Peptides against a protein of PDB entry 3QIS. Designs and how they scored, part 47

Target 1, 334 residues: chain A of PDB entry 3QIS
Amino acid sequence: PSLELSRREFVFENVKFRQLQKEKFQISNNGQVPCHFSFIPKLNDSQYCKPWLRAEPFEGYLEPNETVDISLDVYVSKDSVTILNSGEDKIEDILVLHLDRGKDYFLTISGNYLPSCFGTSLEALCRMKRPIREVPVTKLIDLEEDSFLEKEKSLLQMVPLDEGASERPLQVPKEIWLLVDHLFKYACHQEDLFQTPGMQEELQQIIDCLDTSIPETIPGSNHSVAEALLIFLEALPEPVICYELYQRCLDSAYDPRICRQVISQLPRCHRNVFRYLMAFLRELLKFSEYNSVNANMIATLFTSLLLRPPPNLMARQTPSDRQRAIQFLLGFLL

## One batch from the design tools (peptide; made by RFdiffusion4, then SolubleMPNN)

Design b1_p11_1_s4 (from b1_p11_1, 6 letters changed)
Fold by OpenDDE base, seed 4:
Structure b1_p11_1_s4 (fold): chain B 334 residues (1-334), chain A 11 residues (1-11)
Amino acid sequence: as target 1 above (334 residues)
Amino acid sequence: SPWLEAYRPEL
């Protein structure tokens, strides 16, 4: 069996977080026998492609002289955004299109990724006084490496770094501050806030706005701005409550005093973001008559974002653990 | 709110 491919090289320019790109090509059975095709893993890979790439269809059957269109879909989710922001991964892959009892066909995927404040660490973002798209990629790498080291130091050393006024980290990321400032100003009376989905186009505009500028006003509906905050928190490489404190939060969930002590042990940026968000959410709860927001709904929603189980425990989270995590957050909302 | 301004980034 043999195939003809209309294209073998694909370039995905300016790939962004949550922005789907598609490239299409045709495969044709130019042989005299039916053939089965599939994308196959390379020798050391578990998957036929990187997590941000998909072929559709990834397998199929072609009669003689049959042609099929294959879509190559590039989509950076929360699961790929962090490694692309850090430059640990890149928009580069090689796909192996296998023909049963035939030859392999290699497809080259290339392109560039545009960094996002979504999926960037709180530590790095607290050091970014400019939009992430204005920060040189080399400096982003250094900021992520330094952020890891500073997190470890902040857990070990209670001493405030006497950092010069120019190099002093922000109390909270400007992106979180902008989202919460907007919601506080405009969304406190918004019916069904955090319950109604945003518009996908508005979400993309909000992300692009935060990545490229320091806006006076965030574009889009209050629902889109609220969902953008949820997406931001979900995309964090480390949740607002660090993984190291997860179990202690569960163990303390019914003692509000111990809960506050656990939060006091967070790295400065994480602790500030947590306290800032809890202050906002308590303010939002005063408007429950207008926004239909209640403490149980908010605690349930934000628990999955702020108090995530460590990756090794995600598959083992019990209903009891989820209830303890909710109870932990309730102690800050009430 | 006083709490919002307390977290304002110095840009």
Scores: peptide ipSAE 0.472, ipTM 0.931, DockQ to the pose 0.912
Fold by OpenDDE base, seed 2:
Structure b1_p11_1_s4 (fold): chain B 334 residues (1-334), chain A 11 residues (1-11)
Amino acid sequence: as target 1 above (334 residues)
Amino acid sequence: SPWLEAYRPEL
């Protein structure tokens, strides 16, 4: 069997968080026999491609002189955004198109990723006074390394290093502040806030806006701005309530005093973001007659984002654990 | 709001 490929090199320029890119190519059976094709893992890989890449179709049959279009889809989800932001992963891959009893055909995937404030740590974002797209990648790496060390010191109750000549970190990421400022100004009277989904195009505009600028106004509907806040919280590599405190939050859920003590042990940036969000949500609840928002809805929605189970416990989360997590958050909303 | 301004980034 033999295939002809219309293209073997693919370049995905300016790949962004949640922005789908597609490249298409044709494969043709130039042989005299039917052939089965499939994308196969390389040696030591479990998957035929990286998590941000997909081939469609990834397998199939071709009759002699048959041609099929294959789509290579690049999509950076919350699951890939952090490793791409840090430069740990890159928009580079090699696909192996295997022909049964035939040859392997190598496809080269290349491109560049544009960093996002989505999927960046709260610690790093608190050190970014400029939009992330203005920050050199080398400096992003340094900020993540410094942020990790500061998180660990804070959790270990280590004496803060003297705030030497390093710029004082922001209390909260500017991106969170901008989202919440917008929602506070324009969305407190918005009917069905956090209940109506945003528009995908508007969400992309909001992400691009926050990655590239410090806007006076966030583009899009109040629903899109509200959903962008949820997406931001979901995409955090470490949730607002750090994984190390998850179980303690559940254990304290019915003791408001212990709940406050647990929150006091968060890293400074995480603690500030938590308190800031709780202050906003309590303000939003005053407008419940206009926005149809209630404490139970908000607690249910935000608990899954702010108080995520550690990956090792996610499969074991009981209905009781969910109720405790909601109760923990309710103690800050009421 | 006073709480919002207390968290305003110094940009």
Scores: peptide ipSAE 0.463, ipTM 0.932, DockQ to the pose 0.916
Fold by OpenDDE base, seed 5:
Order: C-alpha cells, then structure tokens, then sequence
Structure b1_p11_1_s4 (fold): chain B 334 residues (1-334), chain A 11 residues (1-11)
C-alpha cells in the first residue's frame, strides 16, 4: 500500500490561549489495494501528539483512488497553557502517519506561542507591572524561578523580604484587580451574574486586552467579564489556596478561627488575592435582591476554583471532602 | 470601596 500527502509541513503562527487554529491536508490512496492509516506514538511517547494538538480523523480506511481530508487542530487549554508560558514546551511536534503493512509518513508541526497572563503564577504576575506581551520571554523564565523561590521562603516564614529588592511586588496581580474593579463598578446589579455564560468572542477580546494592555475599561458584557475571572482562577498553575494547605482547610472547615489561621499561612500574594476576592464576593452578596446571587451558589462555584485538591488526590475527592471545602469558603462569605 | 483601593496596584 502507498499514500500521497498534499502537505507534510505545518506552521501555526501566533498560537494563543483558548484560540483554536486549524490546518487541513489530504491523503490519497494511489495504490491498487485498500489501506488502513493511523497516527501512532513515537517510541518513547504515550500519545501520537502533544496535549495541545489533535488530528481528525486520527485513523481510517481508504479504498483505491479514495481521498480523505485530515484536520490538524491546535488548541491551548488550561492543561497546556502554563508549560507554554514558561517556554518548557513549544509549538513543535512530529506526527507519524502509519500505513498498515506500509510506510511511515512524518508530518512536521512548528509555530510560535504568545504568552498569556492566564496560566501564569500569582507570584510572577505580582512582579509584572507591564502587560505580559511586553515582557521578554527570558525575563518570564527568571520571574517564574524567582517567584517559586519567594513562595517557598514565604511558606517557611524564614527570611524577612530583603529591603534591597529593586522593585516591590504588587499586592495583587493587576489583571485580577482590573477584572474585580470592573465587576464591582458595573456588575453588582447584574441579574444572574456568574450563572449566565459569557460570549466566546468577548472572552477572547478580554484575554487579549489583559495580555497586551492596561485598559481603563474591560470590553464585553458583565457575564463575559465574570466568566473571564473564573477562567483566570481555573487556569492558575497553583490555586489561590495552595495545594499544601488543602487538607488543613478541610480539617478546619467548621472552626472559623482555625480557617483564618490557615489563610494567614498562605504566601503573601495568594493571601492578598484570597482576601480581595472574599471582600468582593461579600459586597456582591449585599445586592442579592438584584443579581440573584446567594452564598451557597457562590461558595459552590468558587470552591472548585480556589480550593482544588492536589493532583495526587483529584481522583479521590469524596462528597464529604467537597462539602467541607464549601463550608470552609462559606465561613468567609457570611 | 475602601477594600478595592487598599489593593490598587502601584503601576
């Protein structure tokens, strides 16, 4: 069996978080026998492609002189955004199109990724006074490394912040401050806030706006700005309540004094973001007659974002653990 | 709100 491929090299320019790109090519059976094709893993890989790439179809049959269109879909989700922002991974892959009892055909995937404030650590964002797209990639790597070291020092309560550090970190990321400032000014009376989904086009505009500028006003509906805040919190590599404190939050869920002590042990930026969000959500709850928002709905929604189980425990979360996590957050909303 | 201004970034 043999195949002809219309193209073997693919370039995905300016790949962004949550923006789907598609490239298509054709495969043709120029042989005299039916053939089966499939994308196969390389010798050391578990999957035929990286998590941000997909082929459709990934397998099939071709009769003699039959032609099939294959779509290569590039999509950066929350699961790939952090490693692409740090430059640990890149928009580069090799696909192996295998022909049963035939040859292997290699496809080259290349391109460039544009960094996002979505999927960047709270520690790094507190050190960024400019939009992330104005920060050199080399400086992003240094900021993530320095941010990790400062998180660890803060958790260990060891060294006072060296007074000689040339630039003081922000109290909270400017991106979170801008989202919450907008919601506080314009969305407190918005009916069904955090219950109605945003528009996908408006969400992309909000992400691009926060990545490239410091806007006076965020574009889009109040629902899109509210969903952008949820997406931001979901995409964080480390949740607002650090994984190291997860079990202590569950254990303290019915003691409001211990809950406050657990939050006091968060890294400075995480603790500030938590207190800032809780202050906003308590303000939003005063307008419940207008926005239809209640403490149980907000606690249920934000618990999954702010108080995530560590990756090793994700598959083991019980209904009791979820109820304790909700109860922990309720103690800051009421 | 007093809580919002207390967290304003110095840019």
Amino acid sequence: as target 1 above (334 residues)
Amino acid sequence: SPWLEAYRPEL
Scores: peptide ipSAE 0.491, ipTM 0.941, DockQ to the pose 0.913
Fold by OpenDDE base, seed 3:
Structure b1_p11_1_s4 (fold): chain B 334 residues (1-334), chain A 11 residues (1-11)
Amino acid sequence: as target 1 above (334 residues)
Amino acid sequence: SPWLEAYRPEL
């Protein structure tokens, strides 16, 4: 069997977080026999492609002189955004289109990724006084390395942050401050806030706005700005409550004094973001008659974002653990 | 609110 491919080289320019890109090509059975095709893993790979890439269809059957369109879909989710932001991964792959009892056809995937403040660490973002798209990629790498070192120093309580350093870190990321400031100014009276979904186009505009500028006003509806905050928190490589404190939060969930002590042990940026968000959410709850927001709804929603189980425990989270996690947050909302 | 301003980034 043999195939003719209309294209073998694919370039995905300006790939962004949560923005789907598609490139299509045709495969034709120019042989005299039916053939089965499939995308197959390379010798050392478990998957036929990187997590941000998909082929549709990834397998199929072609009669003689039949042609099928294949879509190559590039989509950067929360699962790929961090490694692309750091430059650990890139928009480069090789796909192997296997023909049963035939040849392998290699497809080259290339392109560029545009870094996002979404999926960047709180520590790195606290060091970024400019939009992430203005930061040179080399400096992004240095900021992530410095962020790790400063997290470790903060946990070890070793060095007071040299308050005299010319580049004092922000108390909270500017991006989260902008989102919360907008919601506080314009969304406190918004009916069904955090209950009504945003618009996908508006979410993309908000992400692009925060990645490229320091806006006076965030574009989009209050619902889109609210959802953008949720997406931001979900995309964090390390949740606002660090994984190392997860179990201690559950164990302390019914003791408000111990809960506050656990939060005091967070890295400075994480602790600031947590306290800032809790202050905002308590303010939002004062407008419950207008926004239909209650403490149980907010605690339930934000628990999955702020107090994530460590990856090794995700599959083992019991309903009791989830209820303890919710109770932990309730102690900061009431 | 005074609590928002306490966290304002110096940009």
Scores: peptide ipSAE 0.478, ipTM 0.933, DockQ to the pose 0.920

Design b1_p11_2_s1 (from b1_p11_2, 5 letters changed)
Fold by OpenDDE base, seed 4:
Structure b1_p11_2_s1 (fold): chain B 334 residues (1-334), chain A 11 residues (1-11)
Amino acid sequence: as target 1 above (334 residues)
Amino acid sequence: MSFRELLESYR
């Protein structure tokens, strides 16, 4: 069997978080026998491609002189955004198109990723006084390394040295502040807030806005701004309640005093973000007559975002654990 | 502390 490929090199320019890009190519059976094609893993890989890449179809049959279009889809989800923001991963891959009893055909994927405040740590974002797209990549790497060290120092109760007034971290990320300030100003009376999905185009505009500017007003509907906050919290590499405190939150869920003590042990930025969000959500609940928001709905929604199980426990989360996690947040909303 | 006061404390 033999294939002809219309293209073997693919460049994905300016790849962004949650923005789908597609490149298409054709494969043709230029042989005289039917053939089966499949994308196969490289040696030691479990998958035929990186998590941000997909081929569609990834396998199929071709009769002699048959042609099929293959789409290469690049999509950076919450699962890939952090490693791309850090530069640990890049928009580069090699796909192996295998022909059964035939040859391997190599496809080269390349491109560039544009960093996002989505999927960036709270520690790094608290150090970013400018939009992430204005920060040199070298400085992003340094900020991530420093963010890890700051988290460790905070856990060790080391008092930050008197860093000059210009170098002081923000109390909360400007991106969270902007989202919450907008929602507080404009969305408290919004019917079905956090229950109605935003528009995908508006979500992309909000993400791009937060990545590139410090706006006076966030674009889009209140629903899109609300969903952008949820997406932001979901995309955090470390949740607002650090993984190290997850079990203690569950264990304390029915003791409001212990719950507050657990939160007090969070790193400064995480603790500030948690308190800021809880204060906002309590304010939003005062408008429940207008916005149809109740404490149980909010606790259920935000628990999955703020109090995530550690990756090693995610598959083992019981309904009881989820209920305890919800109860933990309810103690801050009521 | 009201939410507004808390917001202003982060400005």
Scores: peptide ipSAE 0.089, ipTM 0.832, DockQ to the pose 0.809
Fold by OpenDDE base, seed 5:
Structure b1_p11_2_s1 (fold): chain B 334 residues (1-334), chain A 11 residues (1-11)
Amino acid sequence: as target 1 above (334 residues)
Amino acid sequence: MSFRELLESYR
């Protein structure tokens, strides 16, 4: 068996969070026998490609002189955004197209990723006074490492950060401030807020706006701005309530005094963001006659975003644990 | 603290 490939090198320029890119190529059976093709893992890999890449179709049969189009799709989800922002991963891969009883054909994937404030830690964002696209990638790595070390110190030692001449971090990320300030000004009377999805084009414009500028006004509908806030919270590498406090939140869910003590133990930026969001959501609940928002809906929605189980416990979350997590947030909304 | 007072404390 033998294949001819129309192309073997693919370049994906300016890859962004949640923006699908597609490149197509053709494979042709130039042999005299039917052949089966498949993309196969390399010797050390569990998958035939990285999580941000897919081939469609990934396998098939070709008769002699038959041709098929294969799509290579690049899509950065919440699962890949953090490692691409830090430069731990890159838009580089090698695909192995295997021909049954034939040869292997190698495809080279390359490109560049544009960093996003989505999937960046709250600690790093509190140190970024400018849009993330204005920050050198080398400085992003340093900010993430320094942010991790300060978070660990803040969890272990209630020691006030020494007044060293380093620029004081923001109290909350400017991106969260912009989203919440917009919703507070314009969306309190919006019918079906957080119940109606935004438009995909507007969501991309909002993401690009927050990554590249400090706008006076966020573009798009109130529904798109509201969904952008949900996407931002979902994409956080660590949720607003740190994983270390997850079990303590469940254990305290029916004691409002203990719940407040647990929140007081959050790192400064996480605690500030939590208090800021809870104050905003309580304000929205005053307009329930206009926006159709109720405490149970909001608690159910935001629990999955703010109070996520640690990755090692995700598969073991019981309905009881979910109900306790909802009850924990309800104690801050009522 | 009202949400507005909290917002102003972060400006």
Scores: peptide ipSAE 0.047, ipTM 0.800, DockQ to the pose 0.788
Fold by OpenDDE base, seed 3:
Structure b1_p11_2_s1 (fold): chain B 334 residues (1-334), chain A 11 residues (1-11)
Amino acid sequence: as target 1 above (334 residues)
Amino acid sequence: MSFRELLESYR
């Protein structure tokens, strides 16, 4: 069997978080026999491609002289955004298109990723006084490393942050501040806030706006700004309540005093963000007559974002654990 | 601390 490929080199320029890009090519059976094609893993890989890449179709049959279009889809989700932001991964891959009883065809994927404040750590964002797209990639790496070291120091109750680092970190990320300040100013009376989805185009504009600027006003509807906050919280590499405190939150869920003590043990940036969000959500609840927001709805929604099970426990989360997690947040909303 | 006071403390 033999194939002809219309293209073997693909460049995905300016790849962004949650923005789908597609490149298409044709494969033709230029042989005399039917052939089966498939994308196959490389020798040391479990998957035929990186998590941010997909081929459609990834397998199929071609009769002699038959042609099929294959789409290469690049999409950076919450699962890939953090490793791309840090430069640990890049928009580079090699696909192996295999023919049954034939040869392999190699496709080269390349491109560039544009960093996002979405999927960046709270610690790193507290050190970023400018939009992430203004920060050199080399400095982003340093900020993530410094953020990790500061978190470890804070957990160890060791040495006070050396006051000698000239620039005090922000109390909360500017991106969270901007989203929450906008919602507080403009969305407190918004009917069905956090219950109506935003528009995908507006969400992309909000993400791009926060990545590239410090706006006076966030673009889009209140629903899109509200959903952007949810997406931001979901995309955090570590949830606002650190994974290490997850079980303690569940264990304390019915004791408001212990709940507050657990929150006091969060790293400074996480603790500040948590308190800021809880204060905002309590303020929204005062406008429940207008915005249809209630404590149970908010606690249910934000629990999955703020109090995520550690990756090793995700498969074991019981309905009881979910209810305890909701109860934990309710103790801060009521 | 009111939410407004908290908001102002983060500005």
Scores: peptide ipSAE 0.042, ipTM 0.797, DockQ to the pose 0.841
Fold by OpenDDE base, seed 2:
Structure b1_p11_2_s1 (fold): chain B 334 residues (1-334), chain A 11 residues (1-11)
Amino acid sequence: as target 1 above (334 residues)
Amino acid sequence: MSFRELLESYR
């Protein structure tokens, strides 16, 4: 069996969070026998490609002189965004197109990723006074490392090292501030806020806007801005309520005093973001007659985003645990 | 502190 490939080198320029890119190529059976093709893992890999890449179709049959189009789809989800933002992963891969009883064909995937404030830690974002696209990649790495160390020191109640000549961190990320300030100004009377989905095109514009600028106004509908806030919270590598406090939040869910004590133990940026969001949501609830937002809906929605189970407990979350998590947030909304 | 005052305190 033999294949001819129209292309073997693929470049994905300016890959962004949640922006699908597609490159297509053709494979043709230039042999005299039917062949089966498949993308196969490399020797030490479990998957034929990195999580942000997909081939469609990834396998198939070709008769002699048959041709098929293969799409290489690059899509950075919440699952890949953090490792791409840090430069731990890159838009580089090698695909092995295997031909049964034939040879392997190697496809080179390359490109560049454009960092996003989505999937970046709250600690790092609090240190970013400018849009993330204005921050040199080397400085992003340093900010993430410093942010990790600050989080650990805060959790350990270690005396803050004298804040040397480093600029004072923001109290909350500017991106969260921009989203919430917009929603507060323009969306308090928005019917079905957080209940109506945004438009995908508007979501991409909002993400690009937050990554590249400090706008006076966020583009898109109130629904798209509201959904962008949800996407932002979902994409956080560490949720607003740190994983270390998850169980304590559940255990305290019916004691408002203990709930407040647990929140006081969050890292400064996480604690500030939590308080800021809860203050916004309580304000939004005053307009429930106009926006159809109620405390139970908001608590249910935001619980999954703010109070995520640690990855090791995700599969074990009970309905009781979910109800406790909702109750924990309700104590800050009412 | 009003919510607006709180929002402004984070500016």
Scores: peptide ipSAE 0.045, ipTM 0.796, DockQ to the pose 0.882

